Peptides against a protein of PDB entry 3T6J. Designs and how they scored, part 5

Target 1, 375 residues: chain A of PDB entry 3T6J
Amino acid sequence: PIVESYIGFIESYRDPFGSRGEFEGFVAVVNKAMSAKFERLVASAEQLLKELPWPPTFEKDKFLTPDFTSLDVLTFAGSGIPAGINIPNYDDLRQTEGFKNVSLGNVLAVAYATQREKLTFLEEDDKDLYILWKGPSFDVQVGLHELLGHGSGKLFVQDEKGAFNFDQETVINPETGEQIQSWYRSGETWDSKFSTIASSYEECRAESVGLYLCLHPQVLEIFGFEGADAEDVIYVNWLNMVRAGLLALEFYTPEAFNWRQAHMQARFVILRVLLEAGEGLVTITPTTGSDGRPDARVRLDRSKIRSVGKPALERFLRRLQVLKSTGDVAGGRALYEGYATVTDAPPECFLTLRDTVLLRKESRKLIVQPNTRLE
Target 2, 372 residues: chain A of PDB entry 3T6J as posed
Amino acid sequence: PIVESYIGFIESYRDPFGSRGEFEGFVAVVNKAMSAKFERLVASAEQLLKELPWPPTFEKDKFLTPDFTSLDVLTFAGSGIPAGINIPNYDDLRQTEGFKNVSLGNVLAVAYREKLTFLEEDDKDLYILWKGPSFDVQVGLHALLGHGSGKLFVQDEKGAFNFDQETVINPETGEQIQSWYRSGETWDSKFSTIASSYEECRAESVGLYLCLHPQVLEIFGFEGADAEDVIYVNWLNMVRAGLLALEFYTPEAFNWRQAHMQARFVILRVLLEAGEGLVTITPTTGSDGRPDARVRLDRSKIRSVGKPALERFLRRLQVLKSTGDVAGGRALYEGYATVTDAPPECFLTLRDTVLLRKESRKLIVQPNTRLE

## One batch from the design tools (peptide; aimed at target 1 E207)

Design b1_p8_8_s3 (made by RFdiffusion4, then SolubleMPNN; from b1_p8_8, 4 letters changed)
Fold by OpenDDE base, seed 5:
Structure b1_p8_8_s3 (fold): chain B 375 residues (1-375), chain A 8 residues (1-8)
Amino acid sequence: as target 1 above (375 residues)
Amino acid sequence: AFGSYYFD
């Protein structure tokens, strides 16, 4: 078998300032069969990058073909095991030197092991589809999230010599219609500048890229889905995201007005964006469970994903990227924290829903390391 | 990184 490993101070999710890495390491075996899908995605990456909702001037100047591999994890050391990884985490290195993507396939498989009777917050009619397509939709989402999410976008930089990596006279901010008015100075990084929101903001951008690009037939074809199956994968991917946005409330601490998990905060933000889109795209309805206690249902209107969801996500995703590229911390923080705010305001009453989420919370799944055997 | 779900 082909063995891959990494070790070091890599992920900064546990640093409130997004700067200090947590010690992490893994040993994994390459899954050749699953890697083939990601290789096909890599082959289309340059073209798919052009489908993102920002002008080429906000994208990397030169496409650098990344590596993408599906891995079955044998050993993992860290506070939390991810489903996918994009490294290095330095945007400058990603832009100039390239990056590597991995999907932790057997970690994804663990997440797929949801029992129907324990599946919360979905309509009964959606449960079977969700169970059937959760796995495949995760493969799509992880691939897009890592490769085209974290792997996309340009930071506008002025180097130590005063040179810009963009044409100040010709590059236009698509949101304002004006020339670029802010950028990263020498020594400034994404994490150093955006600090407390950097990790979650970037995860939100990456998740949004996944949802946005999964609508492209080419993406679904790469993953082997056609016709009704492709549409079901899209539906379940979006459904999973809006459900995750509700589940995310577990990771909000009202007393401290803070989030304890960057990805879940990101998913809540996406839920808020899609709720704001209105038109019956997403509905969260408080209900009463069979036990007589509070429950809730999330409904996503499949027919409105492209007509309502996509345009809303497009506008939001473009704003995320523009604010990131220009280093506009004030604008970025205002946008992101606005959507990340959890109140009990009607109609959603998110703090009340949080109580429901906590009430319906099941025990966390335990991931157990496998043993290997020579045959 | 993409964080997985641990909820049943």
Scores: peptide ipSAE 0.138, ipTM 0.828, DockQ to the pose 0.271
OpenDDE base, seeds 1, 2, 3, 4: peptide ipSAE 0.092, 0.064, 0.104, 0.109; ipTM 0.841, 0.824, 0.855, 0.854; seed 4 fails the geometry check

Design b1_p8_8_s4 (made by RFdiffusion4, then SolubleMPNN; from b1_p8_8, 4 letters changed)
Fold by OpenDDE base, seed 2:
Structure b1_p8_8_s4 (fold): chain B 375 residues (1-375), chain A 8 residues (1-8)
Amino acid sequence: as target 1 above (375 residues)
Amino acid sequence: MFGSYYFD
């Protein structure tokens, strides 16, 4: 078998300032069959990057072909195990040197294993479809999230010699129509500048890229989906995201006005964006369960994903990228924290919904280290 | 960066 490993101070999710890495490591075996799908995605990456909703001037100057593999994890030492990984965690290195992507295939397999009777917050008519396509939709989302999410976008930088990596005279901010007025100075990084929101903001951008690009037939074709199957995968991917946004409330601490997990905060933000789009795209309805206690249902109107959802997400995603590229911390914080705010304001009453989410909380899944044998 | 945590 082909063995991959890494070890060191890598991810900074446990640092409130997003700067200090946690010591972690894994040993994994390459899944050759699944890796072949991600290799096809890599082969299309340069073309797919052009589909992102920002000008080429806000994208990397040169496409650097990354590595992408699916891994079956034998051991993972750390505070949590991801579904996918993009490294290194430095945007400058991603721009100039390249990056590597991995999907943790056996982690995904555990994550998408769901029993119908335990599936919360979905309409009955969606449950079977959700169960059927959750796995495939996760493969699509993780691939896009890592490769084209974390692997996309440019930071505008002035180096130590005063040189810019962009043309100050010709590059226009698509949101303002003006020349670029802010950038990263020498020694400034994404994490150092955006600090407390950096991790969650970037995860939100990556998740949004996944939702946005999964609408393209080329993406679904790479994963082997066409026609009705492709539409079902799209629907379930979007449905999963809006459901995840509701589930995310578990990880909000009202007393401290803070989020305990960056990915869940990101998913809640996306839910808020899609709710703001209106027009019946997303509906969260409080209900009463069979036990007589509070419950809820999430509904996504399939017919409005492209007409209502895509434009809303496009605008939001473009704003995320522009603010990131220009190092506009004030604008970025205002945008992101605005959507990340949890109140009990009607019609959603998110604090009340949080109580429902906690009431309906499922037992935490445990990922247990596997063993290997020689057959 | 970690990818998504798909635990529900």
Scores: peptide ipSAE 0.085, ipTM 0.789, DockQ to the pose 0.548
OpenDDE base, seeds 1, 3, 4, 5: peptide ipSAE 0.080, 0.047, 0.047, 0.086; ipTM 0.784, 0.809, 0.810, 0.791; seeds 3, 5 fail the geometry check

## One batch from the design tools (peptide; aimed at target 1 I85 R267 R364)

Design b1_p9_1 (made by RFdiffusion4)
Pose (drawn by RFdiffusion4):
Structure b1_p9_1 (pose): chain A 372 residues (1-112, 116-375), chain P 9 residues (1-9)
Amino acid sequence: as target 2 above (372 residues)
Amino acid sequence: HAGTYFPIP
């Protein structure tokens, strides 16, 4: 459609429980030139799902070209203006017929070297160069194969299923599936507090995982003297964001104030656990003399160490999502999402530095439409 | 579930 639109109580992020949605609405026009560079990603999107750490029976039944667009925003009502979105928010529809992927083009043109804190003098060069371009990649993957992948196991009214039980097996355990989503049950209704952050973490992780693929970069025109940087800046940005996320964590209440930031911290912790000197947090000192930190990501060890930690992580997340296992999901997540002062990082002590170097986001003014 | 993405500072 020339004009793209949508509205309702949709994103559930701000409900302390995680079920009730916050009202919003948007009207934006579809840009053509930048969209083809996405519709390409949609065309070859079919194969990639099978590259995911879980078998094809643990994935949605068919596939689709649901849609991927680039929208110049006219009116976006509500609290915020996301860079990209995958909707509608009803999972059942995501599997049965489809969904849609939205990359807002003109919001980007808004959001783009001393404020590059927690990096090194190198790095921030590659950051300034490849952040913008890589942004499109991470968004495309986050939206398309972030939430586009995965399958829910639901018990329909009668004792039957939405799948064949005897033929499905859990790779982690080896048994046959003993858990699932029953009638009326949904992602938010079960995982609740964690559902948003958990699902987002999965999406971003698949983002990096498939951002390691040559084909996707060929779609975005990255290869050779190119294919490096973008991937690096992407991962580096992910680990740095994992550091900045401490600002949005409330230690007193042992509570996270956001899904994205918390998820990013979790991915950071998983990478730190992979160890092998791949990632480091150094309690440095800024030129101003105050405290500071430098995030060190060895790029040569990206495929040899980091990738395994990823696909094992995604395999677990997805496995627990399909069977709807809350116990395992939490124990696997809230454990990774825990914030403490234990070394050799001391995140409780780092958080202060993160707050000192903290940033306040900008404001996006919007135009109106007068009726003549 | 709705999926959204936000830029990192």

Design b1_p9_1_s1 (made by RFdiffusion4, then SolubleMPNN; from b1_p9_1, 4 letters changed)
Fold by OpenDDE base, seed 1:
Structure b1_p9_1_s1 (fold): chain B 375 residues (1-375), chain A 9 residues (1-9)
Amino acid sequence: as target 1 above (375 residues)
Amino acid sequence: MTGTYYPDP
């Protein structure tokens, strides 16, 4: 088997300031079949990057072909096991040297192991479809999230010699219509500037890229989905995201006004964006369960994904990128924290919904190291 | 960066 591993201070999600890495390590075996799908995605990456809703001036100057591998993890040491990884975490290296992507395939498989009767917050008519396509849709989402999410976008930088990596006279901010007014100075990084919101903000950007680009027919073709299957994969991917946004409330601590998981915060933000879009795209309805206790249902109108959802996500995603590129911390924080705010204000009453989420919480899945054999 | 975490049920 082909074995891959990494070890060291890698991810900063445990640092409130997003700077100090947690010690992690894994050993995994390459899944050749799934890796081949991701390689096809890599082959289309340069073209797909152009489909993102920002000008080329906000994208990397030169496309660097990354590596993408699907892995079956044998052992993982860390506070949590990811579904996907994009490294290195240094933006300068990503832009000048390249990056590597991995999907932890067997970790994803664990996420798919949900019994129908235990599947919360979905309408009954969505459950079978959700169960059928959750896995495949998640493969698509992870691939896009890592490769084209984390792997996209440019930071505007003035180096130690005063030189800019962009043309100050010609580059236009698509949100303001004006020239670029802010950038990263020498020594400033994404994490150092955006600090407490950096990790979650970036995850939100990456997740949004996934949702946005999964609508592209070429993406679905790469993963082997066509026709009705492709549409179902899209639907379930979006449905999973809005459901995740509701589930995310578990990871919010009202007393401290903080989030305990960056990805879940990101998913809540996306939910808020899609709710704000209105027009019946997403509906969260409090209900009463068969036990007489509070419950809830999330409904996504499939017919409005492209007409309502896509434009809303496009605008939001562009704003995320522009604020990131320009190092506009004030604007970025205002935008992101605005959507990340959890109150009990109508109509959503998110704090009340949080109580429902906690009430319906099931036992956490236990991930056990597998045994492998050579034949 | 770590990619997607699967949401807890």
Scores: peptide ipSAE 0.084, ipTM 0.804, DockQ to the pose 0.587
OpenDDE base, seeds 2, 3, 4, 5: peptide ipSAE 0.042, 0.045, 0.049, 0.043; ipTM 0.791, 0.810, 0.798, 0.794; seeds 3, 4, 5 fail the geometry check

Design b1_p9_1_s2 (made by RFdiffusion4, then SolubleMPNN; from b1_p9_1, 5 letters changed)
Fold by OpenDDE base, seed 1:
Structure b1_p9_1_s2 (fold): chain B 375 residues (1-375), chain A 9 residues (1-9)
Amino acid sequence: as target 1 above (375 residues)
Amino acid sequence: MTGVYYPDP
């Protein structure tokens, strides 16, 4: 088997300031079959990057072909096991040297192991479809999230010699229509500038890229989905995201006004964006369970994903990228924290919904190291 | 950066 591993201070999600890495490591075996699918995605990456809703001037100057591998993890040491990884975490290296993507396939498989009777917050009509396509849709989402999410976008930088990596005279901010007014100075990084919101903000951007690009027929074709299957994968991917946004409330601590998980915060933000879009795209309805206790249902109108959802996500995603590129911390924080705010204000009453989420919480899955054999 | 974490069921 082909074995891959990494170890060290890699991810900074445990640092409130997003700077200090947590020690982690894994040993994994390459899944050749699934890796081949991701290689096809890599082959289309340069073209797909052009489909993102920002000008080429906000994208990397040169496309660097990354590596993408699906891995079956044998052992993982860390506070949490990711489904996907994009490294290195240094933007300068990503832009100049390239990056590597991995999907932890068997971790995803664990996530898919949800019994129908335990599946919360979905309409009955959606449960079977959700169960059927959750796995495949997650493969799509992870691939896009890592490769085209984390792997996209440019930071505007003035180096130590005063040189800019963009043309100050010609590059236009698509949100303002004006020239670029802010950038990263020498020594400033994404994490150093955006600090407490950096990790979650970036995850939100990456997740949004996934949702946005999964609508592209070429993406679904790469993963082997066509026709009705492709549409179902899209639907379930979006449905999973809005459901995740609701589930995310578990990871919010009202007393401290903080989030304990960057990815879940990101998913809540996306939920808020899609709710704001209105027009019946997303509906969260408080209900009463068979036990007489509070419950809830999330509905996503499939017919409005492209007409309502896509434009809303496009605008939001562009704003995320523009603010990131320009190092506009004030604007970025205002935008992101605005959507990340959890109150009990109508109509959503998110704090009340949080109580419902906690009430319906099931036992956490235990991930156990597998046994492998060579034949 | 760490990618997708699977949500709780």
Scores: peptide ipSAE 0.118, ipTM 0.815, DockQ to the pose 0.580
OpenDDE base, seeds 2, 3, 4, 5: peptide ipSAE 0.096, 0.054, 0.046, 0.070; ipTM 0.806, 0.797, 0.801, 0.794; seed 5 fails the geometry check

Design b1_p9_2 (made by RFdiffusion4)
Pose (drawn by RFdiffusion4):
Structure b1_p9_2 (pose): chain A 372 residues (1-112, 116-375), chain P 9 residues (1-9)
Amino acid sequence: as target 2 above (372 residues)
Amino acid sequence: SGTYEFFLD
């Protein structure tokens, strides 16, 4: 459509429980030139789903070209203006017929060297160079194969299923599936507090995982003297964001104030656990004399260590999502999402530095439409 | 479902 639109109570992020949605609406025009560079990603999108750490039976049944667009926003009502979105928010539809992927083009043109805190003098160079371009990649993957992948196991009214039970097996356990989503049950209705952050974490992780693929970069025109940097800046940005996320964590209430930021911290912790000197947090000192930190990500160890930690992570996340296992999901997540002062990081002590170097986001003014 | 949020600089 020339004009793309949508509205309703949709994104569930701001419900302390995680079910009730917050009202919003948007009207934006579809840009053509930048969209083809996405529709390409859609065309070859089919194969990639099978590169995911879980078997094809643990994935959605068919596939689709649901849609991927680049929208110049006219009116976005509500609290915020996301860079990209995958909707509608009803999972059942995501699997049965389809969904849609939205990359807002003109919001980007808004959001783009001393404020590059927690990096090194190198790094921030590659950051300034490849952040913008890599943004499209991470968004494309986050939206398409982030939430585009995965399958829900639901018990329909009768004792039957939406799938064949005897032929499905859990790789982690080896048994046959003993858990699932029953009638009326949904992602938010079960995982609740964690559902948003957990799902987002999965999507971003698949983002990095498939951002390691030559083909996707060929789609975005990255290879050779190019294919490096973008991938690096992407991962580096993910680990740095994992650091900045401390600001949005409330230690007194032992509570996270956001899904994305918490998820990013979780991915950071998983990478730190992979160890092997791949990632480091150093309690440095800024030129101003105050406290500071430097995030160190060894790029040569990206495929040898980090990737395994990823696909094992995604495999677990997805496995627990399909069977709808809350116990395992939480135990696996809230354990990773825990914030403490234990070394050799001391996140409780780091958080202060994160708050000192903290940033306040900008404001996006919007145009109106007068009737003549 | 979900949205993608900008990284902080």

Design b1_p9_2_s1 (made by RFdiffusion4, then SolubleMPNN; from b1_p9_2, 8 letters changed)
Fold by OpenDDE base, seed 3:
Structure b1_p9_2_s1 (fold): chain B 375 residues (1-375), chain A 9 residues (1-9)
Amino acid sequence: as target 1 above (375 residues)
Amino acid sequence: GGSVFLDPL
């Protein structure tokens, strides 16, 4: 078997300032069959990067072919186990040296074992489809999130010698129509500049890339989905995201105005973006459960994903990237914190919905180490 | 900042 491992101070999610890594390690075995799908995605990555909603001047100057491997985890030591990983966590190294992606395939498989009777906040008509396609749609989302989410975009930098990595005379900000007015100076990083919002903002960008690019037929083909199956995978992927945005409220602490999970905050932001798009794309309806207690239903109109959802996400995703590239912390914070704000304002009444989410919260799942053997 | 956490669901 092919064994992969890493160990060290890797992820900074537990640092409020996003700078100090938590000590983490894993040992895993390569899943060759699933890795083949990600290899096909890598083969199309250079082309798919051009489908992202920003000018080539905001993308990496040279495509560096990354590695992408599906791993079955044998041992994981850390505060939380991810579904996917993109490393290194340094934007400069990602731009100049490249990166590696992994999907933790057996971790994803654990998430698939949802019992229909425990599936909250979905319409009954969506439950069977959701159960059927949750796994496959999540494989697509993780692949896109890592490879084309975290693996995309350029930071504008002025180096220690005063040289720019972009042409100041010709590069235009697509949001303002003007020349670039801000950039990263020598020694400034994404994390140092965006600080408390950096991790969640980047996760939001990566998740948005996943939703946006999963609409591309070539992506679904790479994962082996065609026709009605491809459309169902798209629908369930988007449905899962809007549902996750509601579930995210569990990880908000109203008394501290604080989010406790960067990815869940990101998913809530995406939900807010798609709700803002209006036109009946996403609807959250408070209901009464069979037990007589508060409940809720999330509805996504499949027919409006491309016509309403995609344009809204495109505009939002472009803004995220432009603000990231230019190091515009003020603009980035205003945008992101605006969507990340949780109030009890109508019509959504998110603080009230949070009470419903907490009431319907499932028991925490335990992940245990598997055994493996050679047969 | 490059990991995807599992849906707690």
Scores: peptide ipSAE 0.177, ipTM 0.838, DockQ to the pose 0.712
OpenDDE base, seeds 1, 2, 4, 5: peptide ipSAE 0.147, 0.135, 0.181, 0.145; ipTM 0.831, 0.824, 0.848, 0.818; seeds 4, 5 fail the geometry check

Design b1_p9_2_s2 (made by RFdiffusion4, then SolubleMPNN; from b1_p9_2, 6 letters changed)
Fold by OpenDDE base, seed 4:
Structure b1_p9_2_s2 (fold): chain B 375 residues (1-375), chain A 9 residues (1-9)
Amino acid sequence: as target 1 above (375 residues)
Amino acid sequence: GGVFWFDPD
């Protein structure tokens, strides 16, 4: 077997300022069969990067072929086990040295185990489809999230000698139509500059990339989906995201006006973006459960994903990237915190919905460490 | 960064 491992102070999600890494380590075995799909994705990465909604000037100057491997985790030491990983977590290193991606395959497999009777907030007509395609769609999302989400975009930098990594005279901000007016100075990083919103903001960008690019036929083909299956995978991927945005409310603390989980905050933001798009794309309806207590249903109109959802996500994703690239903390914070704000304002009444989410909360899943042996 | 598995159902 091929064994992979890493150890160190890696993820900063638990640092309120996004700077200090938590000690983490894992040992895993390579899943060769599943890795093949991600290898095909890597082979198409350079072309797929061009499909992202920002000019090449906001993308990395040189494509660096990353590694992408599916891993079956034997042991994981840390406070949280991810389904996918992109490292290193430093954008400058990603730009100049490259990066690695891993999918924790057996973690994903655990996520596939959903009981229909415990599946909350979906219409009955969607439950079977969701159960069928949640796993495959999540594979697609994780692959895109890591490789083309975290693995995309450029930071504009002025080095210690005053040199820029972009042409100040010719590069244009696509949002303003003007020359670039802000950048990262020597010693400034994404995390140091965007601090409290950095982790969630980046996760939101990566999740948005996943949703956006999963609409591309080539992506679905790489994962082995065509025709009606491909459309169902797309639908379930988007449905899963909007549902996750509702579920995310569990991780908001109203009394402190803060979020306790960066990825869930990101998913709530995406939900807000797609709700803002309107036109019946996403609907959240409070209902009464069979037990007579509050419930809710999320509906996604699949026929409007491309016509309504994609353009909305395109605009939002471009703004995220432009603000990130230019180090525009004020603009970035205004944008992101605007969508991340949780109030009880109608029509959504998110604080009321939060009560419903908490009421319907299921027990936390446990992952048990596996064993392996020669036979 | 990474996608965490502990999303509630």
Scores: peptide ipSAE 0.113, ipTM 0.819, DockQ to the pose 0.622
OpenDDE base, seeds 1, 2, 3, 5: peptide ipSAE 0.099, 0.110, 0.108, 0.098; ipTM 0.816, 0.822, 0.819, 0.810

Design b1_p9_2_s3 (made by RFdiffusion4, then SolubleMPNN; from b1_p9_2, 6 letters changed)
Fold by OpenDDE base, seed 2:
Order: C-alpha cells, then sequence, then structure tokens
Structure b1_p9_2_s3 (fold): chain B 375 residues (1-375), chain A 9 residues (1-9)
C-alpha cells in the first residue's frame, strides 16, 4: 500500500485572525480506485479553469498540474477531520511550485451514512434522491472545491523590487471597469490582509467554485455521471449546499455576532446569495414537526438552478475573486460580512430559524479510527 | 487560512 502522511501547524481555522496554525497530522493509505476520478479531473483542470467567471488576467499565469489523491485515513490528529485538503496554504507557493489535493474518502463515506428518518429540513420527495446521490455529489464537490476552488485565482503582487506580476496598463477590473488600483505588497499575504474573514471567505470561494463548475457537463462526465444521473447529482449537490447554509446557523453566536466555524459561515453566505437571487430558486419554510415542535423545509427548484442560480453565483464568485486578487480588504469585508450577517428580518427570519436548527440538532457523531491489516 | 473541506454532521 502507498502510505501518505502530513504533520505540522497547517490550518488556521481556529485562529480568529487566521494566522496561527493548529497542529494536525494524519496517516493514510492511497485508495487507487477512488483516485481515478480525481486524476481525470486533474487532466481537465486547465480547461475547466477557463470556465471560471473571471478574466484570464485574474487566473494563474501558468497552470501547474497538481497531485490529487484519494486517501483512506488510518489515524488523524486534530480538532476536526477534513473531507478534503489542498496544500500548501501559501498562495505564492501554490502559484510557483504547485499544490497537492487529497480527498479523505473514508471521511466522506461517514458523511454518506444518513438515515432517512434523521434527515432534517428536506422535503419528503427529496429525501430518497438526496440519500442516493449524497456520496457522489460530495465526491464532485470536494474535487472541485479543492482542485479548482482553492487551486484557482491569481493574487496581484508588487514584489520587493517594485515589479508587478500583472500589466498595470492593460489589466482591467471587471467589476469597476478600471485599471487595477490595489494589490498585495511585498510581505503581504491573503491571510495577513483579510485576517478575520480570510479562512471563511476562501472556503466560500471554493464552495462556490464547486457549485458553479458542477453544472459543466464535462465535470459530471469525469465522475461517470450522464443523463438523468448527472442532473440528479447536480441537484443534490446544490440542495446539500442550501441545506448546509441553514444548518450553519448552529455555528452562529448571536450574542457575539460571531461565527464559530469558517466552512459553515461560508455555506450560510452561499445560501444568502442564492436566496437573494429570488425567483423561487430557494425557499425555506417554517413548519411544524410530527412532534408538534418547530421544523423547517428547504426547497430548491431544480428548474431554476441554471437560469437563476448560476448567474447569481457567477456574479458573486467573480466579485469574491476580484476582491481577493486586488487585495481589496475593505470591499471584500463589506461584501462577505454583508452576506454573513444574521438577523431576524423577514422573510427568512434567520434567528428564528436558528432556534429551529438548534432544536433539531442531532448529537455529534463520533468518528472512531479504524484498524487495518495487510492481507 | 485553512484549506481543508469537512462536513460536520
Amino acid sequence: as target 1 above (375 residues)
Amino acid sequence: GGVFHFYPD
């Protein structure tokens, strides 16, 4: 078996300023069978990067073929077990040296084991479809999230010698129509500039890339889905995201106006974007459960994913990237915190919905690390 | 920032 490991102060999700890494480590075994889909995705990555909703000038100058491997985790040390990883976290290194992606396949498998009776906030007619395609949709989302989410975009930089990595005269900001007016100076990084929102913002960008690109027929083909199956995978992926946005409210602390989990904040932001799109794309309806207590249902109109959802996500994703590329912290913070704000304003009444989410919260799953042996 | 993806169910 091929064994992979990593160890160190890698992720900074638990640092409010996104700077201090938490110690993590894992030992995993390569799953060759599951890696094949990701290898095909890597083979198409350069082409798929061009489908992202920003000008080539905001994308990496040179495509560096990354590694992407599916891993079965044997042991993991850390506060949480990820389903996917993109490393290194240093943008400069990712642009110049490349990056590696991993999917933690057995972690994903645990997430697939949803019992129908415990599946909250979905319509009954969606539950069976959701259960059927949850796993496959996660594979698609994780692959896109890591490879083309975290693996995409260019930071505009002025180096220590005063040289720019972009043509100041010709590069136009697609949001403003003007020349580039801000960039990263020598020594400035994504995390150092965007600080408190950096992690969640980047996760939001990566998740948005996943949703956006999963609509591309080539992506579903890479994962082996065609026809109705492909459409169902797309639907379930989007449905999962909007549901996750509702579930995210668990991780919001109203008293502190604070989010306790970067990914969940990101998912809530995406939900807000898709709700803002309107036209009946996403509907959250308060209901009464069989126990007589508050409940809710999330509905996603499948027929409006491409017509309403995609354009909304396109605009949002482009804005995220442009603000990231230009190091526009003020603009980025305004945009992101705007969508991340949780109020009880109608029609959604998110604080009220939060109470419902908390009421319906399931007990935390315990992940037990397996033993393995050679045959 | 961190770049890992997970689903807290």
Scores: peptide ipSAE 0.142, ipTM 0.796, DockQ to the pose 0.514
OpenDDE base, seeds 1, 3, 4, 5: peptide ipSAE 0.210, 0.078, 0.073, 0.096; ipTM 0.826, 0.773, 0.776, 0.779; seed 1 fails the geometry check

